# Peptides against a protein of PDB entry 3VA4: the designs that were tried, part 1

No score or structure here was measured in a lab: all are predicted.

Target 1, 107 residues: chain A of PDB entry 3VA4
Amino acid sequence: EPIGQLRLFSGTHGPERDFPLYLGKNVVGRSPDCSVALPFPSISKQHAVIEISAWNKAPILQDCGSLNGTQIVKPPRVLPPGVSHRLRDQELILFADFPCQYHRLDV
Below, numbering starts at 1 at the first letter of every chain, in headers, positions and changes, except where a header shows other numbers.
Peptide ipSAE is a variant of ipSAE made for these designs: the mean of its two directions, with the distance scale d0 fixed at 1.0 Angstrom where the peptide's residues are scored. Compare it only between designs on the same protein; published cut-offs may not carry over.
The geometry check fails a fold that doesn't show the stated peptide or that is severely misdrawn somewhere.

## One batch from the design tools (peptide; aimed at target 1 P41 I43 N68)

Design b1_p8_1 (made by RFdiffusion4)
Pose (drawn by RFdiffusion4):
Structure b1_p8_1 (pose): chain A 107 residues (1-107), chain P 8 residues (1-8)
Amino acid sequence: as target 1 above (107 residues)
Amino acid sequence: PPPPLDDP
């Protein structure tokens, strides 16, 4: 069962798209093989990883050296490549120019 | 920020 959700907000690309997040590595990228496939040209083929060790542990987000970056929306931050960031529930993230929101699920 | 680029 999914233990988290990544909501890609609605935009030029159409309505919201929700992606389940599971225990283990959840790769965010453009490749259709990615756990979270965002099939937009500005997204890196392997853009970021959300690693989840347990349903009761904060996911860890890292940028994988993406071209257009990964940012935390609030407080505004750029995530340097390879630096771990613990995700908070409801935290807004940009992958390139695409805003998303992480939600922890229950349980 | 500037517009994003298409990834290769």
Fold by OpenDDE base, seed 5:
Structure b1_p8_1 (fold): chain B 107 residues (1-107), chain A 8 residues (1-8)
Amino acid sequence: as target 1 above (107 residues)
Amino acid sequence: PPPPLDDP
């Protein structure tokens, strides 16, 4: 069962999408085989990764050298490629210009 | 908004 969830908010692209996050690496990207597949041209094929090493540890978000970047909303910050960012529950993230939110699931 | 692009 999933340990967390990434929500892509609704927008001009379409309705809300919820992606389960599991132990290990959850790749975010435009490629269809990504765990979090975001089929939009502004998203890199391999855009970012959310790694969950254990159910009781905060996930780590890393940008994978994406063209249009990964940002934390509050406080606002662009994530440098390959630098680990510990995700907080309810964290708001921008992959390119697509707003998402991470939250922990009760397991 | 960031431009659409087919990156490598």
Scores: peptide ipSAE 0.142, ipTM 0.852, DockQ to the pose 0.470
OpenDDE base, seeds 1, 2, 3, 4: peptide ipSAE 0.111, 0.130, 0.123, 0.102; ipTM 0.829, 0.833, 0.844, 0.815

Design b1_p8_1_s1 (made by RFdiffusion4, then SolubleMPNN; from b1_p8_1, 5 letters changed)
Fold by OpenDDE base, seed 1:
Structure b1_p8_1_s1 (fold): chain B 107 residues (1-107), chain A 8 residues (1-8)
Amino acid sequence: as target 1 above (107 residues)
Amino acid sequence: GPPVRAAP
């Protein structure tokens, strides 16, 4: 059923965590009902969204106007709020200062 | 990167 995965790397916050990603909107945020729930004070309640369509299954990442931003690591850049970024397999993302990695599942 | 603060 999941077609992607978002990995939160281990750090001072705790161990590594993997979150499944599904077709539709996968919300990233501090709110516990988010698909990718990151319960850290620097993460906005509704921080970003990873949307995966049935048409191509390639995820689109958008920052939702978060306080501390959403960044791509390579090449390094801050994503402007609401601007679509197509994720590549194994892409590294910073939500605030929390490093994550997207992985496309073979389904 | 940008400063990290408690977010709303």
Scores: peptide ipSAE 0.334, ipTM 0.870, DockQ to the pose 0.848
OpenDDE base, seeds 2, 3, 4, 5: peptide ipSAE 0.325, 0.338, 0.321, 0.331; ipTM 0.864, 0.872, 0.871, 0.870; seeds 3, 5 fail the geometry check

Design b1_p8_1_s2 (made by RFdiffusion4, then SolubleMPNN; from b1_p8_1, 5 letters changed)
Fold by OpenDDE base, seed 4:
Structure b1_p8_1_s2 (fold): chain B 107 residues (1-107), chain A 8 residues (1-8)
Amino acid sequence: as target 1 above (107 residues)
Amino acid sequence: APPVRAAP
C-alpha cells in the first residue's frame, strides 16, 4: 500500500505522471528499475532517494550526487548530496529541471 | 540547446 505519491507535472516531456511511494527506499532516477523512473537525459540513473519508514511516514529526501541536482522550490534550496531533507506534504521539488510535488496519502 | 546528459 502506497504511503505517498510523487507527481511529475506535465511539461514539454509529456503529460503529468503520478508515482506511488512505499515504505523503504523509493529511488528517483533515469534507470528503468527505479521506483520513480524519470527517463530523461538530465536525470541521473540514480538521482535521489525518498525513504519512508513505518516509524515516521514523513519521507526523507536525499540527493544521490546527481549531476543536475535536486532542489526544494519554496523556500528555494539546493540539497547537498546525501543530506537528509524531511519532505512536507505538498512540497515542490525539482529533480534537475523537472518539477514534482510530494503528496502524503491518508493511510 | 538540449539539457545536459546525466553522468552514470
Scores: peptide ipSAE 0.362, ipTM 0.861, DockQ to the pose 0.476
OpenDDE base, seeds 1, 2, 3, 5: peptide ipSAE 0.348, 0.340, 0.356, 0.344; ipTM 0.864, 0.869, 0.870, 0.868; seeds 2, 3, 5 fail the geometry check

Design b1_p8_1_s3 (made by RFdiffusion4, then SolubleMPNN; from b1_p8_1, 4 letters changed)
Fold by OpenDDE base, seed 1:
Structure b1_p8_1_s3 (fold): chain B 107 residues (1-107), chain A 8 residues (1-8)
Amino acid sequence: as target 1 above (107 residues)
Amino acid sequence: APPVRDAP
C-alpha cells in the first residue's frame, strides 16, 4: 500500500490530482513512465525524485537537475540539484511553477 | 557533481 501521497493542486492545467507514493524511488517528471507523471512542457522528463525507505517513512526529495527547478514553499527556497531534502508532512513543493503537497499516510 | 540539466 502507499506510504504517502503527492497532491497536484488544481490550476490552468486542469483539476486536482493525487499520486500515491511507495517505498523506493518515486520519480517526478514529464515522462509518462514516471511514478508522478506531470505531462507539462515546463516539467523535465526526469525532474525530481522522492525516495522513501522502509526504516524511515519520511521521504527524501532531490531535484534531478531539472531545467525549471524544484522549490520548497515554507520557507521559500530553491533546492540545489542532487541535494537531499527531508520532506515534512503537509509540505508544499513547487515543481517548476506547479504547486504540490506531500501528505504522509499514517493509516 | 550535479546532474546534467534536463530540457523540457
Scores: peptide ipSAE 0.204, ipTM 0.800, DockQ to the pose 0.174
OpenDDE base, seeds 2, 3, 4, 5: peptide ipSAE 0.443, 0.456, 0.436, 0.193; ipTM 0.886, 0.886, 0.881, 0.811; seeds 2, 3, 4 fail the geometry check

Design b1_p8_1_s4 (made by RFdiffusion4, then SolubleMPNN; from b1_p8_1, 4 letters changed)
Fold by OpenDDE base, seed 3:
Formats: C-alpha cells, structure tokens, sequence
Structure b1_p8_1_s4 (fold): chain B 107 residues (1-107), chain A 8 residues (1-8)
C-alpha cells in the first residue's frame, strides 16, 4: 500500500504524472528502474532518494550528488548532497528544472 | 544553481 505520492507537474515534457511512494527507499532518477523514473536528460541516473522508514514518520529526501541538484521551493533552499531533509506534506521540490510535489496519503 | 546540463 502506498504511503505517499510524488507528483510531477505537467510541462513541455508532457502531462502530469503521479508516482506512488512506499516504505523503504524510493529512488528518483533517469534510470528506468528507479521508483520515480524521470526520463529526462537533466535528471541524473540516480538523482535523489525519498526514504520512508514508517507510515507515521515524515519521509527523508536526500540528493545523491546529482549534476543539476535538488531544491526546496519554499523556503528556497538547495539541498547539499547526502544531507537529510525531512519532507513536509505538500512540499514543492525541484529535481533539476522539474517541479514536483510530495503528498502524504491517509491510508 | 548552475545552468541546466545533460546529466550523467
């Protein structure tokens, strides 16, 4: 059962996509085997990871040393590689130049 | 951040 969701907003790349997030590591990247596969040149093969340790704990986002970075929109902040960021519900994230939103599911 | 480039 999915615990969260990552939404990739629609854009020039195509329509909106929603990715389910589960317990454990949810890798964000260009590689097709990533949990959140973003097949775009500006996304690193292994770009970032959203780790969910338990259904009642906030997920942790870490940049994996991506080329174009991972940023939080508000308050604006570039995430240093490997540094844990605790995600808030409805948080807006930029993976390279792609805006996304994390949403906690009530299940 | 730097300009967007094709990533490895």
Amino acid sequence: as target 1 above (107 residues)
Amino acid sequence: PPPVRAAP
Scores: peptide ipSAE 0.346, ipTM 0.873, DockQ to the pose 0.817
OpenDDE base, seeds 1, 2, 4, 5: peptide ipSAE 0.343, 0.334, 0.333, 0.341; ipTM 0.872, 0.870, 0.869, 0.873; seeds 4, 5 fail the geometry check

Design b1_p8_2 (made by RFdiffusion4)
Pose (drawn by RFdiffusion4):
Structure b1_p8_2 (pose): chain A 107 residues (1-107), chain P 8 residues (1-8)
Amino acid sequence: as target 1 above (107 residues)
Amino acid sequence: PPPAMPVP
């Protein structure tokens, strides 16, 4: 069962798309093979990874050296490549120009 | 920020 959710907000690309997040590695990228496939040209083929060790542990987000970056929306931050960031529930993230929101699920 | 670029 999913233990988290990545919400890609509505936009030019159409209505909101929701992606389940599971224990283990959840790769965010353009490739259809990615666990979270965002099939937009400004997204890197392997853009970021959300690693989840347990349902009761904060996911770790890292940028994988993406071209257009990964940012935390609030507080505003750029995530340097390879630096771990613990995700908080409801935290807003940008992958390139695409805003998303992480939600922890229950349980 | 600058406009996002397509990734090859």
Fold by OpenDDE base, seed 1:
Structure b1_p8_2 (fold): chain B 107 residues (1-107), chain A 8 residues (1-8)
Amino acid sequence: as target 1 above (107 residues)
Amino acid sequence: PPPAMPVP
């Protein structure tokens, strides 16, 4: 079952969407086969990855060399490609200009 | 609704 959730907030693109996150790598990108499929032009086909290990439920986020970047909101900063960022519960993330929120599921 | 946040 899912270990976490990534919420895409509502916006001009449409309504809010929730994506389950599982053990292993959860790819964020425009490609329809991504775990977190964000079908928007400003999102790279393979934009970022959220990896969750068997021994640590806290996800690691990495930008995959995306065109329009991946940012952490608090404090505001751009993630350099390939640099591991440990996600905190309720963390706010920008993929390009799309605001998302990570939620750790209590399971 | 989404929170206000910095955008590139």
Scores: peptide ipSAE 0.080, ipTM 0.785, DockQ to the pose 0.071
OpenDDE base, seeds 2, 3, 4, 5: peptide ipSAE 0.051, 0.062, 0.066, 0.036; ipTM 0.730, 0.760, 0.754, 0.695

Design b1_p8_2_s1 (made by RFdiffusion4, then SolubleMPNN; from b1_p8_2 with P1M M5L)
Fold by OpenDDE base, seed 5:
Structure b1_p8_2_s1 (fold): chain B 107 residues (1-107), chain A 8 residues (1-8)
Amino acid sequence: as target 1 above (107 residues)
Amino acid sequence: MPPALPVP
């Protein structure tokens, strides 16, 4: 069952997309086999990972050494590769220049 | 310039 959701906001790339997040590793990247597949040139094949250890725990976001980086919007912060960031509900994230939002699902 | 960030 999905425990969270990552929303890719609409933009010049196209319409909004919603990606379910599950227990374990949810890889964000350009590769089509990623849990969160963002098929855009500026996204690394394996860009970042959202890891959910339990349904009642906040997910951990890590950049995977992406070319164009991962950033938290508020407060603004670039995530160094491999450093764990605990996601807050409704948190806004930039993967490269693509704005996304995490939210937990009520399951 | 990057586009304006969407808000919830």
Scores: peptide ipSAE 0.062, ipTM 0.761, DockQ to the pose 0.060
OpenDDE base, seeds 1, 2, 3, 4: peptide ipSAE 0.029, 0.051, 0.050, 0.035; ipTM 0.620, 0.731, 0.733, 0.671

Design b1_p8_2_s2 (made by RFdiffusion4, then SolubleMPNN; from b1_p8_2 with M5L)
Fold by OpenDDE base, seed 3:
Structure b1_p8_2_s2 (fold): chain B 107 residues (1-107), chain A 8 residues (1-8)
Amino acid sequence: as target 1 above (107 residues)
Amino acid sequence: PPPALPVP
């Protein structure tokens, strides 16, 4: 059962895509075996990770030492590699230059 | 539609 969702907004790359997020590690990256597979050259093979340890806890986002970085939009912040960021519901995230949004599901 | 976001 998915606990959250990561939305990739539509853009020049194509239409919007929604990725379910589950308990454990949800890897964001260009590699096809990632939970959130973003097959774009500016995305690192293993770009970031969204870890959900329990349904009632906020997910933790970490950049995995990506080439083009991970940023929070509001307030603006570049995430240093390996530093835990607790995600807020509806949080807007840039993976490289790709805008995404985390959404908590009520399940 | 996608929000207008600052992109580096």
Scores: peptide ipSAE 0.075, ipTM 0.795, DockQ to the pose 0.071
OpenDDE base, seeds 1, 2, 4, 5: peptide ipSAE 0.072, 0.071, 0.072, 0.074; ipTM 0.789, 0.793, 0.791, 0.794

Design b1_p8_2_s3 (made by RFdiffusion4, then SolubleMPNN; from b1_p8_2 with M5K)
Fold by OpenDDE base, seed 2:
Structure b1_p8_2_s3 (fold): chain B 107 residues (1-107), chain A 8 residues (1-8)
Amino acid sequence: as target 1 above (107 residues)
Amino acid sequence: PPPAKPVP
């Protein structure tokens, strides 16, 4: 069962989408086989990864050396490639220019 | 950051 959720907010690209996040690796990218498939040209094929090692631990977000980057909104900062960032519940993330939000599910 | 561009 899903442990978390990543919400892609609605925008010029289209409507809102919600992606379930599971234990293990949840790859964010343009490739269709990604757990979080964002089929947009500004997203790298393998853009970032959200790793969830346990249901009671904060997920780890890492940029995978994406071209257009991964950013945290508050406070604003670009994540260096490969550096672990612990996600907070309700955290706002930019993958390239696409705003998303991580939500921990109540399971 | 600069505007996002398509990734080859």
Scores: peptide ipSAE 0.257, ipTM 0.849, DockQ to the pose 0.957
OpenDDE base, seeds 1, 3, 4, 5: peptide ipSAE 0.073, 0.073, 0.097, 0.063; ipTM 0.732, 0.759, 0.774, 0.749

Design b1_p8_2_s4 (made by RFdiffusion4, then SolubleMPNN; from b1_p8_2 with P1R M5R)
Fold by OpenDDE base, seed 2:
Structure b1_p8_2_s4 (fold): chain B 107 residues (1-107), chain A 8 residues (1-8)
Amino acid sequence: as target 1 above (107 residues)
Amino acid sequence: RPPARPVP
């Protein structure tokens, strides 16, 4: 069962989408086989990864050397490639220019 | 930061 959720907010690209997040690696990228598939030209095929080790531990977000980067919105911060960032519940993230939000599920 | 560009 999913441990978390990543929401892609609605925008010019289309409606809101919610992606379940599971234990282990949840790859974010343009490739269709990614756990979080964002089929947009500005997203790298393997853009970032959200790793969840346990239901009661904060997930770790890492940019995978994406072309257009990964950013935390508040406070604003660009994530250097490969550097671990612990996600907070309801954290707002930009993958390239696409705003998303991490949500911890109560399971 | 420049606008996001398409990734090859």
Scores: peptide ipSAE 0.465, ipTM 0.927, DockQ to the pose 0.956
OpenDDE base, seeds 1, 3, 4, 5: peptide ipSAE 0.125, 0.211, 0.134, 0.119; ipTM 0.765, 0.847, 0.803, 0.779

## One batch from the design tools (peptide; aimed at target 1 R30 I43 L67)

Design b1_p9_1 (made by RFdiffusion4)
Pose (drawn by RFdiffusion4):
Structure b1_p9_1 (pose): chain A 107 residues (1-107), chain P 9 residues (1-9)
Amino acid sequence: as target 1 above (107 residues)
Amino acid sequence: FLAALLNNL
């Protein structure tokens, strides 16, 4: 069962798309093989990883050296490549120019 | 930069 959710907000691309997040590595990228496939040109083929050790542990987000970056929306931050960031419930993230929101599920 | 560009192509 999914233990988290990545919401890609509605935009030019159409209505909101929701992606389940599971225990283990959840790769965010443009490749259709990615756990979270965001099939937009500005997204890197392997853009970021969300790693979840347990349903009761904060996911860890890292940028994988993406071209257009990964940012935390609030507080505003750029995530340097390879630096771990613990995701908080409801945290807004940008992958390139695409805003998303992480939600922890229950349980 | 080049590696990131190639990853994005």
Fold by OpenDDE base, seed 3:
Structure b1_p9_1 (fold): chain B 107 residues (1-107), chain A 9 residues (1-9)
Amino acid sequence: as target 1 above (107 residues)
Amino acid sequence: FLAALLNNL
């Protein structure tokens, strides 16, 4: 069962989509085999990774050297490639220009 | 548009 969720907000690309997040590495990217597949040209094939090491630990987000970057919305920060960022519940993230929200599931 | 809105929150 999923431990977390990444929500892609609705936009010009279409309706809102929710992606389950599991223990281990959840790759965010344009490639169809990514855990969070965002099939948009501005998203790198392997854009970022959300790693969940345990159900009771904060996930780690890392940008994978993406072309258009990964940003935290509040406070605004560009994530340098490969630098670990601990995700907070309800955190808002930009993958390129696509707004997303991480939230922890109550399991 | 939505991204801009979220950036202001």
Scores: peptide ipSAE 0.057, ipTM 0.709, DockQ to the pose 0.036
OpenDDE base, seeds 1, 2, 4, 5: peptide ipSAE 0.050, 0.042, 0.040, 0.042; ipTM 0.688, 0.699, 0.689, 0.696

Design b1_p9_1_s1 (made by RFdiffusion4, then SolubleMPNN; from b1_p9_1, 6 letters changed)
Fold by OpenDDE base, seed 3:
Structure b1_p9_1_s1 (fold): chain B 107 residues (1-107), chain A 9 residues (1-9)
Amino acid sequence: as target 1 above (107 residues)
Amino acid sequence: SAAAAANQA
């Protein structure tokens, strides 16, 4: 069962899309085999990873050395490649310029 | 490297 969700907000690319997040590594990227597949040219094939080690632990977000970066919106900062960022519930994230939001599911 | 290429947009 999914433990979290990543929402891609609506935009010029189309409507909102929600991606379930599971235990283990949830890769975010343009490649179609990514758990969170964002088929946009500014997204790297393997852009970032959201790792969930347990249902009761905060997920860890890492940029994978993406071309156009991964950012936290509030407070604003660019994530250095490979540096672990513990995700907060309701956290707003930019993958390249695409705004997303993580939230925990009440399981 | 292949890994670096995979991470390019």
Scores: peptide ipSAE 0.113, ipTM 0.783, DockQ to the pose 0.458
OpenDDE base, seeds 1, 2, 4, 5: peptide ipSAE 0.102, 0.109, 0.100, 0.103; ipTM 0.779, 0.788, 0.779, 0.783

Design b1_p9_1_s2 (made by RFdiffusion4, then SolubleMPNN; from b1_p9_1, 6 letters changed)
Fold by OpenDDE base, seed 1:
Structure b1_p9_1_s2 (fold): chain B 107 residues (1-107), chain A 9 residues (1-9)
Amino acid sequence: as target 1 above (107 residues)
Amino acid sequence: SAAAAANAA
């Protein structure tokens, strides 16, 4: 059962894509076996991770030392590698230059 | 390193 959703907005890369997020580690990266697979050259093979625990279903985002970074849009800031960021519902994120949005599911 | 390779883009 998915706890949340990560939406990749449409762009020059193609149409919008939605990725379910589950309890545990949801890896974001270019590698095809990532939970959130973003097959684009500017995305690191293992770019970032969204962790969701059973104790607190609020997701924690960490950049994994990616080449092109992970940013929060509002207010704008770059996430230093390994620093935990609690995702808010409807929060906008940039993985490299790819805009995404986190959505909490009603479960 | 493996970590460096995993983060290359």
Scores: peptide ipSAE 0.088, ipTM 0.773, DockQ to the pose 0.453
OpenDDE base, seeds 2, 3, 4, 5: peptide ipSAE 0.078, 0.083, 0.063, 0.080; ipTM 0.765, 0.771, 0.749, 0.773

Design b1_p9_1_s3 (made by RFdiffusion4, then SolubleMPNN; from b1_p9_1, 5 letters changed)
Fold by OpenDDE base, seed 2:
Structure b1_p9_1_s3 (fold): chain B 107 residues (1-107), chain A 9 residues (1-9)
Amino acid sequence: as target 1 above (107 residues)
Amino acid sequence: LAAALANAA
C-alpha cells in the first residue's frame, strides 16, 4: 500500500499521471528506473527524491542537483540542491516546468 | 545522499 501519491498534472506532454509513493526513497527522474518516472528531456535522469520515513511524518523532498531545478509553487521557492524540504499535504511542486501535486493517502 | 545521486541532464 502506498503512503502518498504524486500527481503529474495534464499538459502538453499528455494526460494526468498518478505515482504511488512508498516508505523510503522515491526517486523522481527521467530514468525509467525511477519510482516517479518522468520521461521528458528537461527532467534530469535523477532529478529529485521524496523520502518518506513513516506514514505519520511529512515526506522530505530534495532536489538532486537537477539541471532545470525543483520549485515549490505556493509560496514560490526554488529548492537548493540537497536541502530538505518538508512536503505539506496538497503541496504543488514544479520539477523543471512540470507541475505536480503531492497528497497523503489516508491508509 | 540525494545531492550525491548521478545527474547528467
Scores: peptide ipSAE 0.032, ipTM 0.665, DockQ to the pose 0.265
OpenDDE base, seeds 1, 3, 4, 5: peptide ipSAE 0.031, 0.032, 0.028, 0.029; ipTM 0.632, 0.680, 0.613, 0.660

Design b1_p9_2 (made by RFdiffusion4)
Pose (drawn by RFdiffusion4):
Structure b1_p9_2 (pose): chain A 107 residues (1-107), chain P 9 residues (1-9)
Amino acid sequence: as target 1 above (107 residues)
Amino acid sequence: AERHTRLLD
């Protein structure tokens, strides 16, 4: 069962798309093979990874050296490549120009 | 240019 959710907000691309997040590595990228496939040209083929060790542990987000970056929306931050960031419930993230929101599920 | 090709093309 999914233990988290990545909400890609509605935009030019159409209505909101929700992606389940599971234990283990959840790769965000443009490739259709990615656990979270965001099939938009500005997204890197392997853009970021969300790693979840347990349902009761904070996911770790890292940028994989993406071209257009990964940012935390609030507080505003750029995530340097390879630096771990613990995700908080409801935290807003930008992958390139695409805003998303992480939600922890229950349980 | 090489980095763009590798990551986005």
Fold by OpenDDE base, seed 2:
Structure b1_p9_2 (fold): chain B 107 residues (1-107), chain A 9 residues (1-9)
Amino acid sequence: as target 1 above (107 residues)
Amino acid sequence: AERHTRLLD
């Protein structure tokens, strides 16, 4: 059962998409086998990872050494590769140029 | 400086 959600906002790429997030590692990337598959040429095959260790703990976001980077929007911050960032509910994230939002599900 | 993205092969 999903305990979180990552929303990819609509844009020139197409409509909004919602990706369920589960306990464990949720890989964000261009590869089709990623939990959060973003099939765009500016996204690295394995771009980032959202790890959820428990339902009542904040997820950890790490960039995996992506080419075009991972950023937090507010306050603006580029995430260094491999450095853990605790996600806040409703946090806005940029994977390359693609804006997304993390949302904790009430389950 | 401007930000830009690169396409991956």
Scores: peptide ipSAE 0.374, ipTM 0.838, DockQ to the pose 0.188
OpenDDE base, seeds 1, 3, 4, 5: peptide ipSAE 0.098, 0.116, 0.105, 0.074; ipTM 0.738, 0.747, 0.687, 0.692

Design b1_p9_2_s1 (made by RFdiffusion4, then SolubleMPNN; from b1_p9_2, 5 letters changed)
Fold by OpenDDE base, seed 3:
Structure b1_p9_2_s1 (fold): chain B 107 residues (1-107), chain A 9 residues (1-9)
Amino acid sequence: as target 1 above (107 residues)
Amino acid sequence: SEEAERLLA
């Protein structure tokens, strides 16, 4: 059923966690009602959004004006607020200092 | 995380 997945790597915060991503807007943030809830103080309540318009189309990642930013690891760059970034399969992302990885599910 | 360290290196 889920179109993609966002993996939060294990760290001092705890073990690895996988979040399913669906068609539409998948909000990443500290708020408990976010699709990808990251309950950490350095994450903004509504930090970023991963929008998936179709199962066969690359998702779009946008930072929502977060306090501590959203970055792409390779090549390294900070995403300006509100600017669309097309996610590549297996892309590594930093939400504040939390490393995550997006991957498409073949279903 | 070994995996994270490997991927981020």
Scores: peptide ipSAE 0.247, ipTM 0.832, DockQ to the pose 0.029
OpenDDE base, seeds 1, 2, 4, 5: peptide ipSAE 0.222, 0.239, 0.219, 0.240; ipTM 0.820, 0.829, 0.820, 0.831

Design b1_p9_2_s2 (made by RFdiffusion4, then SolubleMPNN; from b1_p9_2, 6 letters changed)
Fold by OpenDDE base, seed 3:
Structure b1_p9_2_s2 (fold): chain B 107 residues (1-107), chain A 9 residues (1-9)
Amino acid sequence: as target 1 above (107 residues)
Amino acid sequence: SAEAARLLA
């Protein structure tokens, strides 16, 4: 059972998609083997990582040196590569230009 | 999406 969820909002790319997040490292990227596979050219093969160390701890988001960056929407902030950002429930994230939302599941 | 627009506004 997933501990969290990452929602990719609908857009010109297609309909909304929800990706389950589990304990450990959940890689976000264009590569098909990523936990959160976003098959879009503006997304780096290994774009970012959401690491969940425990069900009762906030996940850590890190940009992996992506070409088009990872940003937090509120407050607006570009995440420097490799710098840990503790995700808050319902946090809005931009991977390149793709808006997503992290949601903590009540397990 | 409408939801995205609302949340990102």
Scores: peptide ipSAE 0.190, ipTM 0.807, DockQ to the pose 0.029
OpenDDE base, seeds 1, 2, 4, 5: peptide ipSAE 0.189, 0.189, 0.183, 0.189; ipTM 0.804, 0.805, 0.800, 0.806

Design b1_p9_2_s3 (made by RFdiffusion4, then SolubleMPNN; from b1_p9_2, 7 letters changed)
Fold by OpenDDE base, seed 5:
Structure b1_p9_2_s3 (fold): chain B 107 residues (1-107), chain A 9 residues (1-9)
Amino acid sequence: as target 1 above (107 residues)
Amino acid sequence: SALRAALLE
C-alpha cells in the first residue's frame, strides 16, 4: 500500500505523472527500473532516493550524486549529495529542472 | 497551472 506520492508536474516533457511511494527506498532516476522513473537525459540513472522508514515518519530525500542536482524550492536550497533532507508534506522539489511535489497519503 | 497553484500555496 502506498504511503506517499510524488507528482511530476506537466511540462514540455508531457503530462503530469503521479508515482506511488512505498516503505523502503524509492529511487528517482532515468533508469526504467527506478521506483520513480524519469526517462529524461538531464536526470541521472540513479538521481535521488526517497526513503520511507515508517508510515508515521517523514520521508528522507537524498541526492545520489546526480549530475544536475536536487533542489528544494521553498526555501530554495541545493541538496548536497548524500545529505538527508526530511520531506515536508506538499514539499516542492526540483530534480534537475523537473518540478515535483511530495504528498503524504492518508492511509 | 497546477505548478503555479502549488508555488502560490
Scores: peptide ipSAE 0.160, ipTM 0.786, DockQ to the pose 0.026
OpenDDE base, seeds 1, 2, 3, 4: peptide ipSAE 0.152, 0.140, 0.137, 0.050; ipTM 0.784, 0.782, 0.772, 0.688

Design b1_p9_2_s4 (made by RFdiffusion4, then SolubleMPNN; from b1_p9_2, 5 letters changed)
Fold by OpenDDE base, seed 1:
Formats: structure tokens, sequence, C-alpha cells
Structure b1_p9_2_s4 (fold): chain B 107 residues (1-107), chain A 9 residues (1-9)
């Protein structure tokens, strides 16, 4: 079962969507085979990765050298490519200009 | 097109 969830907020692209996050690597990208598939042209084919460990369960977010970047909303910060960022519950993230929210599930 | 989209970001 999923350990976390990534919510893509509604926008001009369409309605809200929720993506389950599992142990291991959850790749965020435009490619349809990504765990979190965001089929939008401003999203890189492999944009970022959310990795969840069984021993920590706090996800690690890394930008994969995306063209349009990955940002934390509060406080505002651009994530340098390849640098690990520990996600907090309910943290708001921008992949390019698409707002998302991480939610830790109680399992 | 899908092919063109793959060449983008």
Amino acid sequence: as target 1 above (107 residues)
Amino acid sequence: SAERARLLD
C-alpha cells in the first residue's frame, strides 16, 4: 500500500489528481512510465524523484536536472539539481509551474 | 504532436 501521496492541484490543465507514493523511487516526469506522470510539456521527461525509505519514511526529493526546475513554496527555495531535500508533511512543491502537495499517509 | 512533445522540456 502507499506510504505517501502527491497531490497535483487543479488548474488550467484540468482537475486535481492524487498519486500514490511507495517505498523506493517515485519518479516525477512527463514520461508515461513515471510513477508520477505529469503529461505537460513544461515538465521534463524525468523531472524529479521522491525516494522513500522503510527506515525513515520521510521522503527525499531531488530534482533530476529538469529544465524548468523544482521549488519549495514555503519558504520559497529553488532546489539545486541532485541535492536531497527531506519533505515535510503537507509540503508544497512546484514542478516547473505546477503546484503539488505531499501528504504522509498514516499506515 | 506526440513526437514533437518528446523533444520539449
Scores: peptide ipSAE 0.076, ipTM 0.724, DockQ to the pose 0.328
OpenDDE base, seeds 2, 3, 4, 5: peptide ipSAE 0.043, 0.044, 0.070, 0.051; ipTM 0.703, 0.723, 0.719, 0.705

